# Peptides against a protein of PDB entry 6FBK, part 4

Target 1, 90 residues: chain A of PDB entry 6FBK
Amino acid sequence: EDTGVRVELAEEDHGRKSTIALRLWVEDPKKLKGKPKDNGAIEFTFDLEKETPDEVAQEMIESGFFHESDVKIVAKSIRDRVALIQWRRE

## One batch from the design tools (peptide; made by RFdiffusion4, then SolubleMPNN; aimed at target 1 G40 M60; its pose is not in this set)

Design b2_p21_5_s4
Fold by OpenDDE base, seed 1:
Structure b2_p21_5_s4 (fold): chain B 90 residues (1-90), chain A 21 residues (1-21)
Amino acid sequence: as target 1 above (90 residues)
Amino acid sequence: MLKVKIKRVLGKEEKEKLLKE
């Protein structure tokens, strides 16, 4: 389903590193329960071997980027992109 | 819980410029 949150690679992925750079932003704020203060983008690293979308989403909540009620939708957006990246690596 | 490694936070205008490239 369309989460309204987009996640893209912030770098070219050659499939050699376990850590990737991602960029995340809200494309459709109506899909979220909370109201983000800005419509910018978050650039962050993600370790494909050590980190999980759920934990990363939780950290973003703690950092104040999203409302706690949107943790699952944020996690899903990250999960979906990470899955695509992993599939392309195979 | 693992920490998110934030590289940077882009404003709206900066984001829009990057996405158009």
Scores: peptide ipSAE 0.329, ipTM 0.806, DockQ to the pose 0.767
OpenDDE base, seeds 2, 3, 4, 5: peptide ipSAE 0.325, 0.321, 0.327, 0.325; ipTM 0.799, 0.803, 0.807, 0.798

## One batch from the design tools (peptide; aimed at target 1 E43 T45 S63)

Design b2_p22_5 (made by RFdiffusion4)
Pose (drawn by RFdiffusion4):
Structure b2_p22_5 (pose): chain A 83 residues (1-30, 38-90), chain P 22 residues (1-22)
Amino acid sequence: EDTGVRVELAEEDHGRKSTIALRLWVEDPKDNGAIEFTFDLEKETPDEVAQEMIESGFFHESDVKIVAKSIRDRVALIQWRRE
Amino acid sequence: KKLKFVREVKHGKRVFKVYKFV
């Protein structure tokens, strides 16, 4: 399927960086803006950041697993492109 | 894509930067 939540890199991926800057926004919901944040790959969890975005007023409380996966896919996509 | 800074949302040690699309 599709999530409709787009999560992309914010800064050039330099490799061997334990923290990356990401940008999240929504195009299909099936603040209406972009959300930039930092993510620690070896420590932080997509579910943790998703909940923070919940507790910060971006999405509904039960919409956490969906946003957590959208971030997770980007983290996965960055590490696969990191071989 | 072009973005305009709007505000920041602090959650503990984390900062979410909120932008609008231009």

Design b2_p22_6_s3 (made by RFdiffusion4, then SolubleMPNN; its pose is not in this set)
Fold by OpenDDE base, seed 2:
Structure b2_p22_6_s3 (fold): chain B 90 residues (1-90), chain A 22 residues (1-22)
Amino acid sequence: as target 1 above (90 residues)
Amino acid sequence: SLELAKTVEVRGKVFKVYVPKK
């Protein structure tokens, strides 16, 4: 499913660290229910062992980046990218 | 290129917002 939200690595992943740097931004705002306040790319670290896409998405909502109604979309976007990264590491 | 627009922190989690340079 195309969430309209893109998540990419902000750094090269050599599969050595449990943490990765991610960059997230809205590619298609029409896919979101709310309207994000920012039009930029959000960069953050993600601990593959300690953090979950849902928790990070919730933190982004609390930060005011997205409307609460889009928490699932944001979480899915992060989850999908993280899954790809993990699969690539194997 | 991108430039740092702002930094937000929630429960210790840091989020940096980058936007295109004008």
Scores: peptide ipSAE 0.795, ipTM 0.949, DockQ to the pose 0.939
OpenDDE base, seeds 1, 3, 4, 5: peptide ipSAE 0.794, 0.795, 0.795, 0.795; ipTM 0.948, 0.948, 0.949, 0.948

Design b2_p22_7_s3 (made by RFdiffusion4, then SolubleMPNN; its pose is not in this set)
Fold by OpenDDE base, seed 4:
Structure b2_p22_7_s3 (fold): chain B 90 residues (1-90), chain A 22 residues (1-22)
Amino acid sequence: as target 1 above (90 residues)
Amino acid sequence: AAAARKAALKAQRAAARAEAAA
C-alpha cells in the first residue's frame, strides 16, 4: 500500500541500540499542516522497545505536522519502516 | 526549518509522555 508517506533511517543502523533515528516526509504537500518550505521532512527518534507507531504518529498530529485524519496513514508508514529495520537486525 | 520542527516535536513528545505518566 502506497500511503504517500515515506520513512527512512536518518543514521546508519548497526543494530546496537534500541533507539533509531528516522526521517519522515510526505509526497503530497496537501497532507502537511502549514506551509513548510522544506517539504515537511521531520527527523525524530524511535525507541524499538518502548514506543509504538500509533503513539508516535499521534504525537506528530498533536504537534501540528499533519491533519487528524492522517494519523493512521502516518502510523502505518512508520510501522512498515520499523518492521523492515527489525527484520534486517535478524 | 527542519531543525526547528525536530525540536518542536521533541518537546511535544516529552510533554505527552509526562502527561501519560501522571
Scores: peptide ipSAE 0.262, ipTM 0.784, DockQ to the pose 0.097
OpenDDE base, seeds 1, 2, 3, 5: peptide ipSAE 0.207, 0.253, 0.253, 0.189; ipTM 0.723, 0.777, 0.776, 0.706

## One batch from the design tools (peptide; aimed at target 1 I42 M60 S63 F65)

Design b2_p24_1_s2 (made by RFdiffusion4, then SolubleMPNN; its pose is not in this set)
Fold by OpenDDE base, seed 5:
Structure b2_p24_1_s2 (fold): chain B 90 residues (1-90), chain A 24 residues (1-24)
Amino acid sequence: as target 1 above (90 residues)
Amino acid sequence: LERYNEKIRKAKEEVEKKLKELEE
């Protein structure tokens, strides 16, 4: 499924710690709010053991990065990337 | 390392500063 939201590792993952750096951006500029820099990309940390994609997505909405109606799309995109990263660590 | 660009930038800058000091 194409969510229109892209999530990538912002740094190389050596699998040594639970916290990773991610980069998120949307393909549709209408989905972005505020004055994003770096072509709208948002870099953020994610704790694989303590955090959930839903919580992080909701936090981003509250911070004003996205429309509230897009929380599920953002969460799914994060979840899919996180799942892939976790698979690579196994 | 904190959330979002500014906090991450500051953290990276600090690391780079420390690395530079070691290489001097």
Scores: peptide ipSAE 0.104, ipTM 0.509, DockQ to the pose 0.173
OpenDDE base, seeds 1, 2, 3, 4: peptide ipSAE 0.091, 0.098, 0.093, 0.096; ipTM 0.502, 0.506, 0.497, 0.518

Design b2_p24_6 (made by RFdiffusion4)
Pose (drawn by RFdiffusion4):
Parts: C-alpha cells; structure tokens; sequence
Structure b2_p24_6 (pose): chain A 83 residues (1-30, 38-90), chain P 24 residues (1-24)
C-alpha cells in the first residue's frame, strides 16, 4: 500500500552520522506544512518521534503507527542506500 | 519565503521546525 506521508532527508546524507535531519509532510490524508526534525538512528525510534509529533499537534493520537512507519521507511531507505 | 515556526516537544526537548503552508 501507500502511507501518503512523505519523509525525506533534510541535509545531504554524509554517512557515518548517527543523527540525520528529516522533513515530513502529508500529501494524502487517507498546520498543512513541512516538519523538519533530527533523528538518531541507533537510539531514537520512529514511534517515539511520531508520538512527539502527536503531542505537538500535527496528527491525531491514534494516527501514530501510520506516521511512525512513514518515518521508519525513510530511516530504512537511508540505511539501505547506505548498504 | 514560508512562514516558519518552532515547536518544542515536552517529552524530550526536541525541536520541530515547521514550514507553514509550504511543501517541497
């Protein structure tokens, strides 16, 4: 399927960086803006950041697993491209 | 340039930089 939540890199991926800057926005919901944040790959969880985005007023409380996965896919996509 | 605002997560002190009504 599809999530409709786009999560992309914010800064050039340099490798061997434990923290990355990401940008999240929504195109299909099935603040209406972009959300930039930092993510620690070895420590922080996509679910944790999703909940913070919940407790910050971006999405509904039960819409957490969906946003958590969208971030997770980008984290996965960055590490696979990191071989 | 887009309107920018900042949100701080109470749980971790995390900073979210928000570009309001702007999307890439």
Amino acid sequence: EDTGVRVELAEEDHGRKSTIALRLWVEDPKDNGAIEFTFDLEKETPDEVAQEMIESGFFHESDVKIVAKSIRDRVALIQWRRE
Amino acid sequence: EPEVRFVTAKSSGRKFKVYVNWKP

Design b2_p24_6_s4 (made by RFdiffusion4, then SolubleMPNN; from b2_p24_6, 12 letters changed)
Fold by OpenDDE base, seed 2:
Structure b2_p24_6_s4 (fold): chain B 90 residues (1-90), chain A 24 residues (1-24)
Amino acid sequence: as target 1 above (90 residues)
Amino acid sequence: MPRVEERVSKKSGKVFKVYVDYKP
């Protein structure tokens, strides 16, 4: 499912640590209910063992990056990428 | 050079590095 939000690795993943660097940006703003307050890419670390996509998405909302109505779509975007990364590690 | 700003989550302290006008 195309969320309109793109998430990619910001650095090479060697599969050795629990933290990864991700880059997130809006590819199709029409998929979002609200308008992103910032135009650009967001880079952040993600702890595969301690953090959840929903938590990070909530933090992004609270930090003013996205409208609250888009929290789930952002979370899904992160989750989908994280899942792919984890599956690739195995 | 792209403009870069950082925003810190008040909840966890996570740092969000923003590349303004980023074009993949």
Scores: peptide ipSAE 0.747, ipTM 0.929, DockQ to the pose 0.881
OpenDDE base, seeds 1, 3, 4, 5: peptide ipSAE 0.746, 0.746, 0.737, 0.747; ipTM 0.929, 0.929, 0.928, 0.929

Design b2_p24_7_s4 (made by RFdiffusion4, then SolubleMPNN; its pose is not in this set)
Fold by OpenDDE base, seed 3:
Structure b2_p24_7_s4 (fold): chain B 90 residues (1-90), chain A 24 residues (1-24)
Amino acid sequence: as target 1 above (90 residues)
Amino acid sequence: MKRKFKVMPVEEAKREVERLRARE
């Protein structure tokens, strides 16, 4: 499922750290219920062991990047990328 | 504590992805 939100690694993943740098941006705004306030790529660190996509997505909403109605689609986009990274590590 | 978010142009982010993939 294409969420219209793209999440990519901001660094090479050597599979050694529990934290990874990610960048998130909107590719298709039509997929979102609200309009993103900013049209930039959001860079952030994600701890694969301690943090959850839902938690990060909620923090993005609280920071004003997305509407509250889009928290789940944002979380899904993060989750999907994180899953790919974890699967590649194994 | 608030999470640190850094915002950059999407085009720069896309170019960086291309560089990372070319290196792999």
Scores: peptide ipSAE 0.719, ipTM 0.928, DockQ to the pose 0.885
OpenDDE base, seeds 1, 2, 4, 5: peptide ipSAE 0.718, 0.718, 0.716, 0.717; ipTM 0.927, 0.927, 0.927, 0.927

## One batch from the design tools (peptide; made by RFdiffusion4, then SolubleMPNN; aimed at target 1 G40 T45; its pose is not in this set)

Design b2_p25_5_s2
Fold by OpenDDE base, seed 2:
Structure b2_p25_5_s2 (fold): chain B 90 residues (1-90), chain A 25 residues (1-25)
Amino acid sequence: as target 1 above (90 residues)
Amino acid sequence: RVEVGKLVKTVEVKGKKFNVYEIIR
């Protein structure tokens, strides 16, 4: 599913740390119900052992980056990228 | 992948930091 939200590694992943740096941005705003106030790329760390995509997405909502109705699409975007990174580590 | 420019702002919520960078298009 194309969420219109993109998530990439903000740094090279050597598979040594439980934390990774991610970069998230909106590629297709039409996929979102709300309108993000920012048009930039959001960079943040993600702890593969302690954090979940849903929790981080919720934090982004609380930060005002996205509308509350888009929490699931943001979470999915993060989840899909994290899963891919995890698979690459195997 | 996207190319980013300067840091626009940093937002912190519940101890988590989010850095917003300008996107170069």
Scores: peptide ipSAE 0.835, ipTM 0.968, DockQ to the pose 0.844
OpenDDE base, seeds 1, 3, 4, 5: peptide ipSAE 0.835, 0.834, 0.827, 0.834; ipTM 0.968, 0.968, 0.967, 0.968

Design b2_p25_5_s4
Fold by OpenDDE base, seed 5:
Structure b2_p25_5_s4 (fold): chain B 90 residues (1-90), chain A 25 residues (1-25)
Amino acid sequence: as target 1 above (90 residues)
Amino acid sequence: RVEVGRLVKTVEVRGKKFNVYELIR
């Protein structure tokens, strides 16, 4: 599923830390129900042991980056990338 | 991985920082 939201590593992952740096940006705004406030890349840390994609997505909504109706699509984008990163660590 | 430019702004919510950078296109 193409969410139109992209998430990549903001730093090289050596697979030893529980925390990773992620970069999220909108590639196709037409895939979103609302209009994102910013057109840049959002960088943030993600604790693989303590945080969840849904909670981080909710924080982004509260921060005003995305419309509340897009919380699930944002969460999915984060989740998909995190899963790939974790698979590569195995 | 996309290339980014300058830091546009930083937003903090519940102690978590979100840094917004310009996209290089």
Scores: peptide ipSAE 0.825, ipTM 0.961, DockQ to the pose 0.821
OpenDDE base, seeds 1, 2, 3, 4: peptide ipSAE 0.821, 0.824, 0.824, 0.824; ipTM 0.959, 0.961, 0.961, 0.961

## One batch from the design tools (peptide; aimed at target 1 V56)

Design b2_p26_1 (made by RFdiffusion4)
Pose (drawn by RFdiffusion4):
Structure b2_p26_1 (pose): chain A 83 residues (1-30, 38-90), chain P 26 residues (1-26)
Amino acid sequence: EDTGVRVELAEEDHGRKSTIALRLWVEDPKDNGAIEFTFDLEKETPDEVAQEMIESGFFHESDVKIVAKSIRDRVALIQWRRE
Amino acid sequence: KEFEKDIKKAKEKLEEEEEEKEEEEE
């Protein structure tokens, strides 16, 4: 399927960086803006950041698994492109 | 954590951008 939540890199992916800057926004919901944040690949969880975005007033409380996966896909997509 | 600070800063910025758009519409 599709999530409709777009998560992309914020800074050029340099490799061997344990923290990455990401940008998240929504195009299909099935603040209306972009959310930039940092993510630690070896430590932080997509679910953890998703909950923080919940506790920060971006999405609904039960909309956490959906946003967590959208971030997770980008983290996965960055590491696969990192071989 | 760092991402918590960044998310709060992004929220504040987006709220300021909404206020600026409302002022322009008025």

Design b2_p26_3_s4 (made by RFdiffusion4, then SolubleMPNN; its pose is not in this set)
Fold by OpenDDE base, seed 2:
Formats: C-alpha cells, structure tokens, sequence
Structure b2_p26_3_s4 (fold): chain B 90 residues (1-90), chain A 26 residues (1-26)
C-alpha cells in the first residue's frame, strides 16, 4: 500500500551497526488525514534493535510533525523501509 | 520535553528526549 510517505536511508548502510539514519518526507499529502505542519524532509536515527516504528511515529506526532490521526500511516512508512533494510542485511 | 532550534531559513532541529529530528524545508 502506498502511504504517501517516503522513507529512505539518509546514509549508506553497511550492515554494521544497529542504528541507521533515515529521511522521511510526504510525497502525496492526499494520503494523509491531516496536513503536515511542515513540507520538509525529516532526518533522524532509528535503532533497529531497540526501537519500533510505532514508537518513533508517535514521537513525531508529539513533536508536531503530523496529525495524530496519521500516526499509523507514518509508522507503516517507517516499518516498510526498516523491513527492507533488515531483509537486505540478511 | 521537546525543544526546537532554528538553524536557518530552511533548516531547524526538533530535540526530544529520545533523538534529534533535523528538518530541511523544501
């Protein structure tokens, strides 16, 4: 499913550390229920072993990046990318 | 706690207890 939110690696992943740098931005705002506060890209770290997409998404909501109604779509976007990264590491 | 720090017209940081979000505006 196309969430309308893109998440990519902000740096090359050599599969060495559990922490990765991600970049997230809204590609299709029509997919979101709310309107993002900003139209920029968000770069952040994600610990593949200690954190969850839902946790980070909620943190982004609390930070004011997205409307609370979009927490799941944001989480899914992160989850999908994280899954791809993990699959590539195997 | 959430803190914001403006870096420039196109860039700012959002600092939480867990991490730092770096925002680069379009």
Amino acid sequence: as target 1 above (90 residues)
Amino acid sequence: MVRREVLSEREYLVLTDRRTFRVTRR
Scores: peptide ipSAE 0.803, ipTM 0.958, DockQ to the pose 0.923
OpenDDE base, seeds 1, 3, 4, 5: peptide ipSAE 0.802, 0.802, 0.802, 0.802; ipTM 0.957, 0.957, 0.957, 0.957

Design b2_p26_5_s1 (made by RFdiffusion4, then SolubleMPNN; its pose is not in this set)
Fold by OpenDDE base, seed 2:
Structure b2_p26_5_s1 (fold): chain B 90 residues (1-90), chain A 26 residues (1-26)
Amino acid sequence: as target 1 above (90 residues)
Amino acid sequence: YEIGKLVKTVVSKSGKVFNVYELIKK
């Protein structure tokens, strides 16, 4: 499902590390309930063994990137991308 | 899309680093 939030790999994934670099940005702001603070691409690492989409999304909200009402949308966008990456590794 | 220059860096309470880059729509 289209969340309006896009998440892509910030680097090529060779399936060797448990940590990947991701880049997240809003493509369709109408899908969000709140107004994001920035209009750029947020780059961050994601540890496939230690972190969860919900936890990272919550940290983004607490850091002021998104409104609290959009935590699930952000988490879903990360989850969907991570799932695709993991499926490709298997 | 094209990724531009680094705009700012935000560190969460847990110490996670978020780097914000310009996003250029082509």
Scores: peptide ipSAE 0.826, ipTM 0.962, DockQ to the pose 0.942
OpenDDE base, seeds 1, 3, 4, 5: peptide ipSAE 0.824, 0.825, 0.825, 0.825; ipTM 0.961, 0.962, 0.962, 0.962

Design b2_p26_6_s2 (made by RFdiffusion4, then SolubleMPNN; its pose is not in this set)
Fold by OpenDDE base, seed 2:
Structure b2_p26_6_s2 (fold): chain B 90 residues (1-90), chain A 26 residues (1-26)
Amino acid sequence: as target 1 above (90 residues)
Amino acid sequence: MRPRREFRVLSPEEAAAARARAEARR
């Protein structure tokens, strides 16, 4: 499923650390129920051992980046990218 | 109390450059 939200590595992943830098932006705002206030991108670190996509997505909402109704679509976009990164590390 | 997560916000211009780099890596 296309979430309309893209997540990419903000740095090269050498598989050496549990934390990765991610970059997130909206590609298709029509997929979101709310209207994002910013047209830029968000960079953040994600701990592969300690954190969950749902928690990070919730923190983005609390920070005002997305509407609460879009928490699951944002979380899914992060989850899908994180899963891909983890699969590549195996 | 858990510290607030740090989010670095890129400008639309920086974001556009990042998107272009991401497309080139596919």
Scores: peptide ipSAE 0.659, ipTM 0.896, DockQ to the pose 0.721
OpenDDE base, seeds 1, 3, 4, 5: peptide ipSAE 0.647, 0.649, 0.658, 0.650; ipTM 0.890, 0.891, 0.896, 0.892

Design b2_p26_6_s3 (made by RFdiffusion4, then SolubleMPNN; its pose is not in this set)
Fold by OpenDDE base, seed 2:
Structure b2_p26_6_s3 (fold): chain B 90 residues (1-90), chain A 26 residues (1-26)
Amino acid sequence: as target 1 above (90 residues)
Amino acid sequence: MRPKVKFRVLSEEEARAARERYRASL
């Protein structure tokens, strides 16, 4: 399902580091229950070995980027992109 | 150790560039 949230690599992935830089923004705000606070584009690092999409999504909520009711779709967006990245590394 | 600030808000120019790169890939 299309979450309306886009997550992309902020850098080229050579498949060597466990930490990657990601960028996230809202493409379709109608998919969210709440309204994002800012322009919607954020950059962050993600540790493929130590972090989980759910935990990172929770941190985004706590930082005020999204409404708490949208944690699951944000987490899904991150998870889906991370899965694709991991798949391409294989 | 975790950084003090994990999330960086992109500038409008950076954000636009990122979105355009994505949309161009579709």
Scores: peptide ipSAE 0.680, ipTM 0.904, DockQ to the pose 0.647
OpenDDE base, seeds 1, 3, 4, 5: peptide ipSAE 0.677, 0.678, 0.677, 0.679; ipTM 0.904, 0.904, 0.903, 0.905

Design b2_p26_8 (made by RFdiffusion4; failed a check: too like the target's own chain)
Pose (drawn by RFdiffusion4):
Parts: sequence; structure tokens; C-alpha cells
Structure b2_p26_8 (pose): chain A 83 residues (1-30, 38-90), chain P 26 residues (1-26)
Amino acid sequence: EDTGVRVELAEEDHGRKSTIALRLWVEDPKDNGAIEFTFDLEKETPDEVAQEMIESGFFHESDVKIVAKSIRDRVALIQWRRE
Amino acid sequence: ALEDIRELAEEREEEEEEEEEEREEE
């Protein structure tokens, strides 16, 4: 399927960087802006950041697993492109 | 990460409040 939540890199992916800057926004909901944040690949969880975005007023409380996966896909996409 | 998200949410709330004050003054 599709999530409709776009999560992309914020800074050029340099590799061997344990923290990455990401940008998240929504195009299909099935603040209305972009959300920039940092993510630690070996420590932080997509679910943890998703909750914080919940507790920060971006999405609904039960909309956490959806946003968590959208971030997770991007983390996965960056590491697969990292071989 | 968590702090960045909170700081961004706070900045956006402040910007919305400033825009409401400007509309009230107009």
C-alpha cells in the first residue's frame, strides 16, 4: 500500500553518521507543513519519534504506528542505499 | 531529536499567536 507520509533526508547523506536529519510532511491523510528533525539510527526508534510528533501536536494519538512506519521506511531506505 | 521536534512545535505555536495578534490589531 501507501502511507502518504513523505519522509526524506534533510542533509546530504555522508555515511558513517550515526545521526541523520530528516524532513517529514503529508500529502494524503487517508500545521500543514514540513517537520525537520534528527534521528539516531542505532539508538532512536521510528515509533519513539512518531510519539513525540504526537505529543507535539502534529497528528492524532492513534495515528502513531502510521507515522512511525513512514519514518521507518526512510531509515530503511537510507540504510539499504548505504548497502 | 525529541527536543528538535518540541522546539519546532513551540516556534510554530508562537508564530500562530503573533499572526492572531496582528489580525486583531488590523

Design b2_p26_8_s2 (made by RFdiffusion4, then SolubleMPNN; from b2_p26_8, 7 letters changed)
Fold by OpenDDE base, seed 2:
Structure b2_p26_8_s2 (fold): chain B 90 residues (1-90), chain A 26 residues (1-26)
Amino acid sequence: as target 1 above (90 residues)
Amino acid sequence: SREEIRELAAERREEEEEEREEEEEE
């Protein structure tokens, strides 16, 4: 499923930390709320032990980065990327 | 982190306000 939301590693993951650096952005600028700089790209750390994709996505919506209708696709995109990173750590 | 996301959002709002004030002064 193409969510139109991209999530990538912002830093190389050596599998040593419980945290990873992620970069999230949308391909469609219409998914952005307001007049964001940098095409709405967000760089943030994600704690693999403490955080959930749903909570992080919810914070992004509450913070005004995206529309409320996009919370599920944002959460899914984070979840899918995090899962891929976790699988690569094995 | 959620905290970091909140901080980034605050920074963006501040920048957007500053840009708006600059545009209104021109």
Scores: peptide ipSAE 0.587, ipTM 0.866, DockQ to the pose 0.803
OpenDDE base, seeds 1, 3, 4, 5: peptide ipSAE 0.583, 0.585, 0.586, 0.572; ipTM 0.863, 0.865, 0.866, 0.856

## One batch from the design tools (peptide; aimed at target 1 T45)

Design b2_p27_2 (made by RFdiffusion4)
Pose (drawn by RFdiffusion4):
Structure b2_p27_2 (pose): chain A 83 residues (1-30, 38-90), chain P 27 residues (1-27)
Amino acid sequence: EDTGVRVELAEEDHGRKSTIALRLWVEDPKDNGAIEFTFDLEKETPDEVAQEMIESGFFHESDVKIVAKSIRDRVALIQWRRE
Amino acid sequence: EEEEEEEEEEEEKEKREEFLEERKEKK
């Protein structure tokens, strides 16, 4: 399927960087803006950041698993492109 | 009721700004 939540890199992916800057926004919902944040690949969880975005007033409380996966796909997509 | 809604919206905005600042500090 599709999530409709777009998560992309914020800074050029340099590799061997344990923290990455990401940008998240929504195009299909099935503060209408972009959300920039940092993510630690080896420590932080997509579910942890999703909950913070919940507790920060971006999405509904039960909309956490959806946003967590969207971030998780980008983390996965960055590491697969990292071979 | 309109003042309560405006206060909720300001609280949510502040929470969003705090989240963004905390994430900038984690660089």

Design b2_p27_3_s4 (made by RFdiffusion4, then SolubleMPNN; its pose is not in this set)
Fold by OpenDDE base, seed 4:
Structure b2_p27_3_s4 (fold): chain B 90 residues (1-90), chain A 27 residues (1-27)
Amino acid sequence: as target 1 above (90 residues)
Amino acid sequence: SRAAELARKLETLAANRARLEAHRAAK
């Protein structure tokens, strides 16, 4: 499923710490050329041991950045990236 | 707090917010 919400590592992950830096943005094929500008993506720390994608997504919703109906899409995008990162660590 | 920090970041990302709005409208 292509959610249109992109989540990538904002730093190289060496698998050494429980916290990772992530970058999240909405992809617009008409406007996106390569990597998003700093003002076009949200960078945030995610604690792999303490936080959940649902919590973080809900927090972004409450901040008014996303519509409430998009919470599951945002959460899924974060979850998928986190799962991939955790898989690589195995 | 983490929530406050994130909120501040979101408030300054006008470009990304516009993309979100456009994305929703296009769906």
Scores: peptide ipSAE 0.076, ipTM 0.592, DockQ to the pose 0.074
OpenDDE base, seeds 1, 2, 3, 5: peptide ipSAE 0.057, 0.067, 0.062, 0.074; ipTM 0.589, 0.614, 0.604, 0.606; seed 1 fails the geometry check

Design b2_p27_5 (made by RFdiffusion4)
Pose (drawn by RFdiffusion4):
Structure b2_p27_5 (pose): chain A 83 residues (1-30, 38-90), chain P 27 residues (1-27)
Amino acid sequence: EDTGVRVELAEEDHGRKSTIALRLWVEDPKDNGAIEFTFDLEKETPDEVAQEMIESGFFHESDVKIVAKSIRDRVALIQWRRE
Amino acid sequence: EFSEKRKEKAEEEEEEEEEEEEEEEEE
């Protein structure tokens, strides 16, 4: 399927960087803006950041697993491109 | 506000890691 939540890199992916800057926005919901944040790959969880975005007023409380996966896919996509 | 909090948290964690590396080099 599709999530409709786009999460992309914010800064050039340099490798061997335990923290990465990401940008998240929504195009299909099935603040209306971009959300830039940092993510620690070895420590922080996509679900943890998703909940913070919940507790920060971006999405609904039960819309956490969806946003968590959208971030998780980007983290996965960055590490697979990192071989 | 969210982005600032997240950047501050990342900077704090980076500083802690640098301090741990300095302590290991001194040992």

## One batch from the design tools (peptide; aimed at target 1 A41 F44)

Design b2_p28_1 (made by RFdiffusion4)
Pose (drawn by RFdiffusion4):
Structure b2_p28_1 (pose): chain A 83 residues (1-30, 38-90), chain P 28 residues (1-28)
Amino acid sequence: EDTGVRVELAEEDHGRKSTIALRLWVEDPKDNGAIEFTFDLEKETPDEVAQEMIESGFFHESDVKIVAKSIRDRVALIQWRRE
Amino acid sequence: SKREFKVMSLEELEEEKEEEEEEEEEEE
């Protein structure tokens, strides 16, 4: 399927960087803006950041697993492109 | 520590993405 939540890199992916800057926004919901944040690959969880975005007023409380996966896919996509 | 979120408009985001693409084209 599709999530409709786009998560992309914020800064050029340099590799061997334990923290990455990401940008998240929504195009299909099936603040209306972009959300930039940092993510630690070896420590932080997509579910943790999703909950923070919940507790920060971006999405609904039960909409956490959806946003957590959208971030997770980007983290996965960055590490697969990192071989 | 609490996390910090930078929130911007979608128009600002599009402009930043176009700038990045232009930089990539110049490098190529």

Design b2_p28_5_s1 (made by RFdiffusion4, then SolubleMPNN; its pose is not in this set)
Fold by OpenDDE base, seed 5:
Structure b2_p28_5_s1 (fold): chain B 90 residues (1-90), chain A 28 residues (1-28)
Amino acid sequence: as target 1 above (90 residues)
Amino acid sequence: TRYEVGRLVKTVVSKSGKEFKVYELIRL
């Protein structure tokens, strides 16, 4: 599903670390219920062993990046990318 | 559409201490 939110690796993944660097940005704002205050790319680390897409998405909401109604969209975007990365590692 | 990141706009630290760096988004 196209969430309108893009998530990509911010650095090369050699499959050796439990943490990865991700970059997230809104490509299609029409897919979101709210309007993000920022129009940039958000970079952050993601611990494949300790963190979950839902938790990180919630942190982004609480930090004011997205409307509370879009937490699931953000979480799904992160989850989908993380899944692809993990599948690639296998 | 292709994108590139520009300069660092700001850094936000969540309540849990997680750092989120916001970079300028450049559409190519």
Scores: peptide ipSAE 0.808, ipTM 0.953, DockQ to the pose 0.945
OpenDDE base, seeds 1, 2, 3, 4: peptide ipSAE 0.808, 0.808, 0.808, 0.808; ipTM 0.953, 0.953, 0.953, 0.952

